Peptides against a protein of PDB entry 8OXM. Designs and how they scored, part 203

Target 1, 371 residues: chain A of PDB entry 8OXM
Amino acid sequence: FKAEFRLAGGVNLPKIIDCVGSDGKERRQLVKGRDDLRQDAVMQQVFQMCNTLLQRNTETRKRKLTICTYKVVPLSQRSGVLEWCTGTVPIGEFLVNNEDGAHKRYRPNDFSAFQCQKKMMEVQKKSFEEKYEVFMDVCQNFQPVFRYFCMEKFLDPAIWFEKRLAYTRSVATSSIVGYILGLGDRHVQNILINEQSAELVHIDLGVAFEQGKILPTPETVPFRLTRDIVDGMGITGVEGVFRRCCEKTMEVMRNSQETLLTIVEVLLYDPLFDWTMNPLKALYLQQRPEDETELHPTLNADDQECKRNLSDIDQSFNKVAERVLMRLQEKLKGVEEGTVLSVGGQVNLLIQQAIDPKNLSRLFPGWKAWV

## One batch from the design tools (peptide; made by RFdiffusion4, then SolubleMPNN)

Design b2_p20_8_s2 (from b2_p20_8, 12 letters changed)
Fold by OpenDDE base, seed 4:
Structure b2_p20_8_s2 (fold): chain B 371 residues (1-371), chain A 20 residues (1-20)
Amino acid sequence: as target 1 above (371 residues)
Amino acid sequence: SELDKEMERAKAEVREKLRS
């Protein structure tokens, strides 16, 4: 190991270490502290299985629909080594880096990322109407810039167009598979983009099976499809390539119902796979200041709403697992809100839910739904 | 079926990777 480390962006400030393998090759490794990398390792295996299903189908194979995977070596319950994908950057680092983020470079007269966060934190405990109004003000004064990622990296117009399509396909595949697995909204620091392929790499998979819905601030979107994520697709946005790739991915998922149910069932009952939400994990996800300080979260006992949603988790582990499996069956049948939808209808509903400013305004401000 | 064998292989591979 080299004595030098770099901090990667992200909620957990992972340490990038350079190590020399037994083969004499230098490999960059991401050392995550305090996260259960076992969950990441398990979810990477599920993604590999989803990729196998996508490669078997002619329509998804022709479109090269895949979820980017990485190697995870868990070292302990709270530490492990990720094979760092060389040439990836967090979307959050590109967009909202305090010194030279794309928002500051391309939109210098817009609100700062800090001003946006402050405004949304001030209304965090307010009505949905007040959250929506402030979110719309933030969005008006913080315009999307992620289109510039491909424009900066790919100067040749033909390459630029191809890479924008690769990005759009990657977002579509990860969104639909992420919805099926219940990954929910993803923090901008937990989505990496490959600077060569324009494909996304999802890291920190500590919320799965819709466990984001039982957080103190429940998730309200099926996946992250914020304005910058959409802006990266170019002028067509969610229409055309993205929608078609979502539909083709959903077709494969729905046609693989038995396989997916069986895989998820095995994982839900694996005693080594702690997917359940616990109060400490919930506090960790939604009460940590972005700063490095080891401030023990003082349990302010008075958030009465937190107690009600967490008391329903005292259902036997088996009942929670059964509920997750039932909801997965519904998703794979196209059952949304008690109605059976076609693949196109289901994908349309999910896209509309994911881009709805009312849903985005209700998300935890720390996840930066305006980015 | 071939599908059942692949599902059992996939289950075994998941279990083996979770134990390693």
Scores: peptide ipSAE 0.010, ipTM 0.448, DockQ to the pose 0.019
Fold by OpenDDE base, seed 3:
Structure b2_p20_8_s2 (fold): chain B 371 residues (1-371), chain A 20 residues (1-20)
Amino acid sequence: as target 1 above (371 residues)
Amino acid sequence: SELDKEMERAKAEVREKLRS
């Protein structure tokens, strides 16, 4: 281990440690100290299986539709080493860094990221109507700039075009697979972009199987498709390449229903895989910056002995697992809101839900739905 | 099927990685 560590961006300030392997190669390792890295490890295996399904299909293989994966080595329930993807940056660090963020550089007369966050925090406990009005004001005064990522990194026009296409394909693949798996907590620090490939890397996979919908502020979007995410696709936005890549990914997922159900069933009943949302995890994910002072590290493992009868826990767990499997089966059949949709109809509904400012305005302010 | 064998192999690899 080198004596020097770097902080990665994000709320958890993961320590990037440069480790020399037994092969003499330096590898950057991300040490997460608070997250259940087993959840990340399990979800990475599911993503690898989804990638195998996508590589078997000619249409998705030709489009190079893949989810970027990383190696997870869990060391304990709450500690482990992630092989950090060298040459990735959090999209939030590029967009809304206090000093050199792209919004400040390209839109100096817009609201600051702090002003936007403050305005949305002030209405956090207000009506949906008040949240929507303030969100629309924030959006009007905070215009998207993520198009400049590819323009800054790729000066050659032909390379720039290919990288913007790679980005759009990566957003489409991760959005559809993330939706099928019910992946939540897709804030701007949990999505990295590779500075060489323009592909996205999703980290912190602890909110899965739609457990984001049972948070104190429920998640109202199927995936992150905010204005900056769309701006990175260029002039066509969600139309054309993105939509077609979503449809082709959804076709492969729906045609792989039995495989995906069997995989998820094994994971849901794995006694080592705690995917269920608990009150402490919910508090941690939606904590206010002002409340950070009281989370002393002394949450002893022993306070989980709230004597809920073991029988009520097991019956509750089984009923939640069954509901997750039923909802996964519905998604893979194209059942949305009690209606069976075609692949194109289902993808269209998901895109509309993800870009709807009414859905975006209801999200927790820490998710930064205006970015 | 070959898919079931590959799935059992992937399950075994996941279980082995979770035990290591």
Scores: peptide ipSAE 0.008, ipTM 0.421, DockQ to the pose 0.020
Fold by OpenDDE base, seed 1:
Structure b2_p20_8_s2 (fold): chain B 371 residues (1-371), chain A 20 residues (1-20)
Amino acid sequence: as target 1 above (371 residues)
Amino acid sequence: SELDKEMERAKAEVREKLRS
């Protein structure tokens, strides 16, 4: 290990450490100090299984539909080494985090990312109507720029077109697989884009199985399909390639119902896989600037009071696991809002929910739904 | 559904534990 570390941008301030292997090769490692890397490791295995299903189907194989995976080596429940995806950048880094962020470069007269954040935080405790109005004002004054990622990285028009298609396919596959697994909305720092392939890599998978719906500010979208995510697809947006790739991914998922249920059942009951939302994790994911002052380090949650009867914990856990499995079965049957939908109908509903500015305006402002 | 009511109850319990 080199003594030098770099902070990766992001909510969790992951440390990038360069490691020299016994082979004398330098390998960049991401060290997370507070995240359950077991959850990331398990979700990568689920993604590999989904990729196997997608590769078996001729239509998804022809479209090269895959969810990008990374290697996770958990060292403990709270620490581990991620093989950092070399040649990836967080979409939030490209868009808003740097002094040279694409919004600042291409839209210098728009609101700053800070102004947008401030405006949306000011209305966080307000009505849905007030949130919607301010979100629309933010959106008018913060126009999408993610189209420029492919334009900057791929100067050849044929390569540019191919990479924009690869991006669109990656968004479609990850959106549908993410919906099935209940990953919900994703922070812009937890979505990486590969600078060579234009494919997305989802990291920090600490919210799965719709646990984002039980957060203090519940998720209101099935996946992240914000204006910049759509802008990266080019002029057709969610129509054409994206929609067709979502439909073909959903078709494979629905046709693999038994396999997916069996896999998720095994994982939900794995005592080493803590997928449940706890209060500390929820506070960490949706930390408010107001709450930073009251987090005195004296929450030594004495491990003693969580000796609630093992029986009551087990019954509550089992009921949550059963509900997750039931909801997964509904999704895989195309049951939405008590109605059985076709693949096209289900995908259409999910797209409409994901792009609805009313749903986006209700998201936690820290996750930047205007980006 | 009954499932939605149970989901809302579990959400309420988690929100209550987050406020305590």
Scores: peptide ipSAE 0.000, ipTM 0.344, DockQ to the pose 0.049
Fold by OpenDDE base, seed 5:
Structure b2_p20_8_s2 (fold): chain B 371 residues (1-371), chain A 20 residues (1-20)
Amino acid sequence: as target 1 above (371 residues)
Amino acid sequence: SELDKEMERAKAEVREKLRS
C-alpha cells in the first residue's frame, strides 16, 4: 500500500489507495466501511444477474449492452477493499475539478463550478419557481463539454466513434437497470468513466429501491441524464442509439419480471442487507459542504434508539418492503402513474422526466444537476 | 461525410485547446 490516499468524492469518503500487488503491479483500490461494502457487493450481484439476462437476449447481446461491475474484497470486520477499476475517473473530476476541469479548460468565460454551486445553494430553501429561474441562468452560463472526453482520449476517428457508441450504450443500460432497481444518489462523483472503454461504472450503491424519494430533498429524476451526460453521446443526443438501447434493455427487464421480483424479494428480507433509509443516513447524504468541516462524526449521537416497540419497527419494515415489491412489479409491467405504457412509451416518459429542467432544478445542490 | 467534417472540426478545436 502507498502511504498516500485520496478521498473519492461522495458521502462515505471512501479512500482510494494505490496498492502494489505481489506481481509488482500497481492497482488502485477503494477502501470503504463494512456495511457500505456489503450493500455495494449485493448490488454488484444484482448487476451481474441483469448482465446474464442481457446476454441471453439476442438483441441486447448484439448491442453489447452490459453494466460495468467491480469486485468487492473484504479485508477485515470493519474495512474492505473494492478492487477499483484501474483506469477509471469520476466524471465530476474530469468535468468540474477546480484546477484542470474540462469546463474551465473548454469554457473559461462560463461560470465556474463553484459559482454554479453557490447560486443553487442560495436558492435551496426558496420556491420551485425561484429554483427553476436560477437553474436556467446557471445552465445558460455553464455549457456542456463532456463531448471532449472521448476526443481527448481517442485521437483515431474510427476508435473515437466506437468509444462514443460504447459510452452511449453504457449510459442507456445503466439508466434503465438503475431505474428498475430504484438506484439514487447518482451525483458526478458516484459515476466513473473508464478511460480505455468509455463505459460508466456506478459506485456507492447505498440509495436503492427509490429510497432517494424519501430524502429531505426528494430525488425527482429516474436516472442521471444531465446536459454533460447527453453531450458525451454526440449530436444525436438522447435520440437514435441511446433511445433504442433503453428500449431493448427495458424489453429484457419486463420479460424477466418473475426472476427480478424473486431476487429483489430475497434481498429485501435479508437481515444482513440494510437498504432502508434512516434519518442519520438521510442527513449525511444531504449535508452541506460547509457543515462537513464541523460535523466530526461524534458518534455520540446517543443511541436514543427511539425504542419504537420492536413490533412496530418490524411492521413498518414489512410495509416498506411490500411497497418496494409492488412498485417494482408496476415498473416491470410498464405501470407509470396508474397507466400501462408500452416499452417505447415508458422509455419516452423516463427520458422526458430525466431531462426536464423543472425536475432537475428541484434536486439537492450537491447532486449538481447543471453538470 | 457530414459526420467526418464535424469530427475533423471538433478534433481541430480539441487540438487547438490542448496547445493553448
Scores: peptide ipSAE 0.000, ipTM 0.311, DockQ to the pose 0.013

Design b2_p20_8_s3 (from b2_p20_8, 11 letters changed)
Fold by OpenDDE base, seed 5:
Structure b2_p20_8_s3 (fold): chain B 371 residues (1-371), chain A 20 residues (1-20)
Amino acid sequence: as target 1 above (371 residues)
Amino acid sequence: DELLKKMGEAIAEVRERLRS
């Protein structure tokens, strides 16, 4: 291991370390401290399965629709080495870094990322109407800049165009598969972009099976399709390539219903795969910066009072697992709000839900829905 | 079947790595 490490952005400040393998190759590793990497490891295997399904289908194979995966090596119950995707950056680091972020560089007269965060935190306990008004003011004074990622990294026009298509396909594939699996917590630090391929890498897969909907501030969008995410697609936005790639991905997922249900069932009943939302995890994910100072880790897990009878816990767990399987089956049938939709109808509904300013304004401020 | 088998093997490998 090299003596030097970098901190990755985010609350846990994971250490990026460079290590030399026994083969003499340098490999960048992310050391997550205190996180359970079991969930990330399992979800990477589910993504590899989805990639296998996408590769078998002629239409998705021709479009090179894949989810970027990484290797997870758990070292202990609370520590592991992620094979860090060498040459990736968090989209939040590129967009909203305090000193050199793309918003500050290209839009110096817009609100700062800090001003936007502050305005949305001030209305966090307010009505949905007040949240919507402040979100619209923030959006008006914080214009998207993510188009500049591909323009900075790819100077050749033909390469630039190819990489913008790779980005758009990666967003589409990960959005639809993420929706099917109910992947939450898609904040700007949990989505990396590869500086060579322009493909997205989703990390921190600890909110799955729609468990984001039971957070103190419920998740209101099926995936991240914010203004910067759309700006990276170029002038067509969500129309054309993105929509078609979503539809083709959804067709493959719906046609693979039995396979997906069987695998998710095995995972939901795996005693080593903790997918359930607990109160401590919920507090951690939606912690306020002001509350970080007072939540000393002295929440002793010795609050014995939450030892409800083992039988009531098991019955509650089984009922939640059954509901997750039922909702997954509905999604794979195209059942949305009690109505059976075509693939095009379902994809259209999901896009409209993901871009709706009313849904975006209701998200936890830490999710940064204006980015 | 073959895809389920490969997934079962991959999950088993992850479980074994988590027990060690």
Scores: peptide ipSAE 0.019, ipTM 0.560, DockQ to the pose 0.024
Fold by OpenDDE base, seed 2:
Structure b2_p20_8_s3 (fold): chain B 371 residues (1-371), chain A 20 residues (1-20)
Amino acid sequence: as target 1 above (371 residues)
Amino acid sequence: DELLKKMGEAIAEVRERLRS
């Protein structure tokens, strides 16, 4: 390890350390000292398995459908080393970083990211109707710009086109696999884009198995398919390549039902894999920016000492695990809202749910559904 | 299944690293 470290931005002040490997290569590593990286490590393994399934299928292999993975080395239950995703940037950093963000650069007369956040925070406790109206006003005055990512990074037209396709395929694959696994908390800082490949890297995988639906503000979308995410696909939007890649990914997932159920069952009953939502985690995920100062890290998750009868906790856990497995089985059968859908019908429903401004307006303002 | 075996091995490796 080098003696020098850099602080990455963010509440937990993760330490970026440079490590010289035994091979003499310098590798940047992110040391998180307080996050449970076990969930990320487990989900990276699940993504590797999904990638194996996708590579076995001819149609998904031809389309190069993969989820980007990173190495996680858990050091403890509360600390670990992430292989820093070198050459990635959070989509939020590119889009809405203060004065340098793409929205400010390309749309200087639109609302600022701060104005949008403020407007949505003001209506956070209001009716769904009021949230929808303000969300539509925000969206009208905050137009998408993510198309410019590929245009800035890839000056050659042929490379630009290939990278835009790589991006679209990455969004499709991660969206469908993320939906199957019930991944939540897909805010603009938890999605990185690789500046060389244009592929997405999903980080902070702590909200899984639809546990985002039990947050104080429930998640209302199956995955992030916001206006900027769509704008990055170019003129075709969600049609053509994206839809076809979603359908082919969903086909592989549905045809792998037994394997995926067995995997998830083993993970749900793993005593070292705490996938359940707890109140402290829920509070942390949906904190207001104003409240960031008062979360003293003294919320030791050691208050597991609520000795509720081991039997009642175990029964409650088992019921939640059973419900997760049942819902996963439904998804893999194409059962949505009690109706059996074709792969195309299911993918269409998921796309419509993800782009619905009524669903987007109901999300926690920190999720930034207008971006 | 080789996939299930690789999963069991990978989960076991993570468990071993978390116990050490």
Scores: peptide ipSAE 0.022, ipTM 0.592, DockQ to the pose 0.024; fails the geometry check
Fold by OpenDDE base, seed 3:
Structure b2_p20_8_s3 (fold): chain B 371 residues (1-371), chain A 20 residues (1-20)
Amino acid sequence: as target 1 above (371 residues)
Amino acid sequence: DELLKKMGEAIAEVRERLRS
């Protein structure tokens, strides 16, 4: 281990430690000290399998459709070493850094990221109508700039075009795979972009199997497809390449139904894999910036001793696991809101749900749905 | 299925690493 560490950005300030392996290679390691890295490790294995399915299909293989994965080595229930994705930046760091963010650089007359957040926090406890009106005002005065990421990093026009296609394919693959697995908490710090490949890396996989829908402020979108995410695709937006890559990914997922169900079943009943949402985790994920100071979650192991009869916990767990499997089966059959959809119909519905400003305005302000 | 076998092996390897 080198004596020097860097802090990664984000709420948990994970320590980046440079480790020299026994092979003499320097490896950056992210040490998370408070998060259950078992969830990340398990979800990375599921992503690797989804990648195997995508590589077996000729159409998805030709399009190079993959979800980016990273190595997780859990060291304990609360500590582990992540292979840090060297050469990645959080999309939030590029877009909304207070000092030199792309919104400030390219749109200096728009609202600041702080002004947008403040406006949405002021209406957090208000009606859906009031949230929608303020969200539309924020969106009008905070215009997308993520197109400039590829323009800044890739000066050659041919390289720029290829990288924009790689980005669009990465968004499509991760959006559909993430939807099938019910991946939540897709805020701008949990999505990294690779500065060399323009591919996305999803981190912090602690909200899965639609557990984001049972948060105090429920998640109302299937994946992150906000205005900046769309702006990074260029002039075609969600049409053409993105839509076709979503359809081809969804086709592979639906054709792999038995395999995906069997795997998720094994994971849901793994006693070492705590995927269920708990009240403390829900509070942590939706804390107000003002409350950041006092809640040191001493996740004392002792709060597991709350004497809920073991029988009621087990029955409640089994009923939740069964509902997750049933909903996964519905998604893989194209059942949305009680209707069977074609691959194109299902993908279209998901895109419309993800870009709907009514759905986006209802999200927790910390998710930054205007970005 | 070769995929299920590889996943069972990968899950077993993670469980073994978590026990060590």
Scores: peptide ipSAE 0.017, ipTM 0.561, DockQ to the pose 0.023
Fold by OpenDDE base, seed 1:
Structure b2_p20_8_s3 (fold): chain B 371 residues (1-371), chain A 20 residues (1-20)
Amino acid sequence: as target 1 above (371 residues)
Amino acid sequence: DELLKKMGEAIAEVRERLRS
C-alpha cells in the first residue's frame, strides 16, 4: 500500500489508495470506512443475475442492456476494498465540483451549487407548496449541462452519438433494475460514469428494498431521473431510446418474477445481510448541518446490548421482510396503487413520477434533486 | 434453477470471506 491516499468524492469520504500487487502492478483501490460492504457485494451479485436474465432475452441482448458491476472484497462488517472502477468519475464531481464543475463552466451566471443547496435547506421544514416554489426558482436559475459530458469526451460525431446511446441505455437499465430492487433516489456522488463507455456504475448500495421511504425525509421518486440525468440523453430526453429500453428491461424483469422473488427472499432472510434501515444509518444518510455537532464518536458500540426481546425483533423483522416481498411481487405483476398496468403503462408511470418537480422538490436537499 | 444455485453459491462465498 502507498502511504498517499486521495479522497473520492461522496458522503462517506472513501479513500482511494494505490496498492502494488504481488505482480508489481499498481491497482487503485477504494477503501470505504464505516460502511457495510456486504450490502454492496450482495447487490453486485443481484445485478449479475439481472444481467444474465437480460442476456438471455434476444431484445435486451441486441440492445446490450446491462447494469455495470464492480468487484467488492469485504474485509470486515465495516471495512473492505473495492476494486475502483478505473476510468470513472462521479457525475456529481463532473457537474458540481466547486472549482471546475460543468455548471460553473457552461452556466457561470446561474446560481452556484452552494446557493441552490442553501435555498432548498432553508425550506426543508416548510410546506410542500413552498418547497415546490423554491425548487422551481432553483431549477430556472440552474439549467442542466450534462449533455456536455459526451461532447467533451467524444469529439468524433459518430462516436459521440454511439456513446450518448450507451449512456441512455445504461440509465434505462439501472433505473428499472434499481426500481425493482428498491434502490430509490441516488446521491450524485454514488453514480459514477465511465469516461470511455459512457455507462453508469452505481456504488454505495446501502439503501435497497424501498428503505429510502422510511427515512426522516422519505424518497418520492422510483429512481434518479433528474434534469442533468435527462440532459445527458440529448434532445429526445426520456422519449424514444430511454423509454423503449425501460420497457424491454421491465418486460424481462416481469417475465422473471419467480426467479427474482426467490432470490430476494433468500437475501431478505440471510442473517448476514443487514438490509434493514436503522436510526444511525438514517441519520448518517440525511444528516443536517445542525446535526453534525452532536455526532461525537461517543456512541460506543456497546449500546447494541439493549436486550430487545429476541421474539419481538424476529416478529418485526419477518413482517418487514414479508412486506418487502409483497411489494416486489406487486412491482413484478405491474400493480401500482392497486391497479394492474401493462409494461408500457407501468414504465410511463415510473418516468412521470421520477421527473415530476413536485416529487423532486420533496426529496432530501442533501441529495441535490436540482442536479 | 441453475441461476438460483449460482446465486446461492456466490452468497455463500461472500459469507465465507466475511468469516475469515
Scores: peptide ipSAE 0.020, ipTM 0.552, DockQ to the pose 0.024

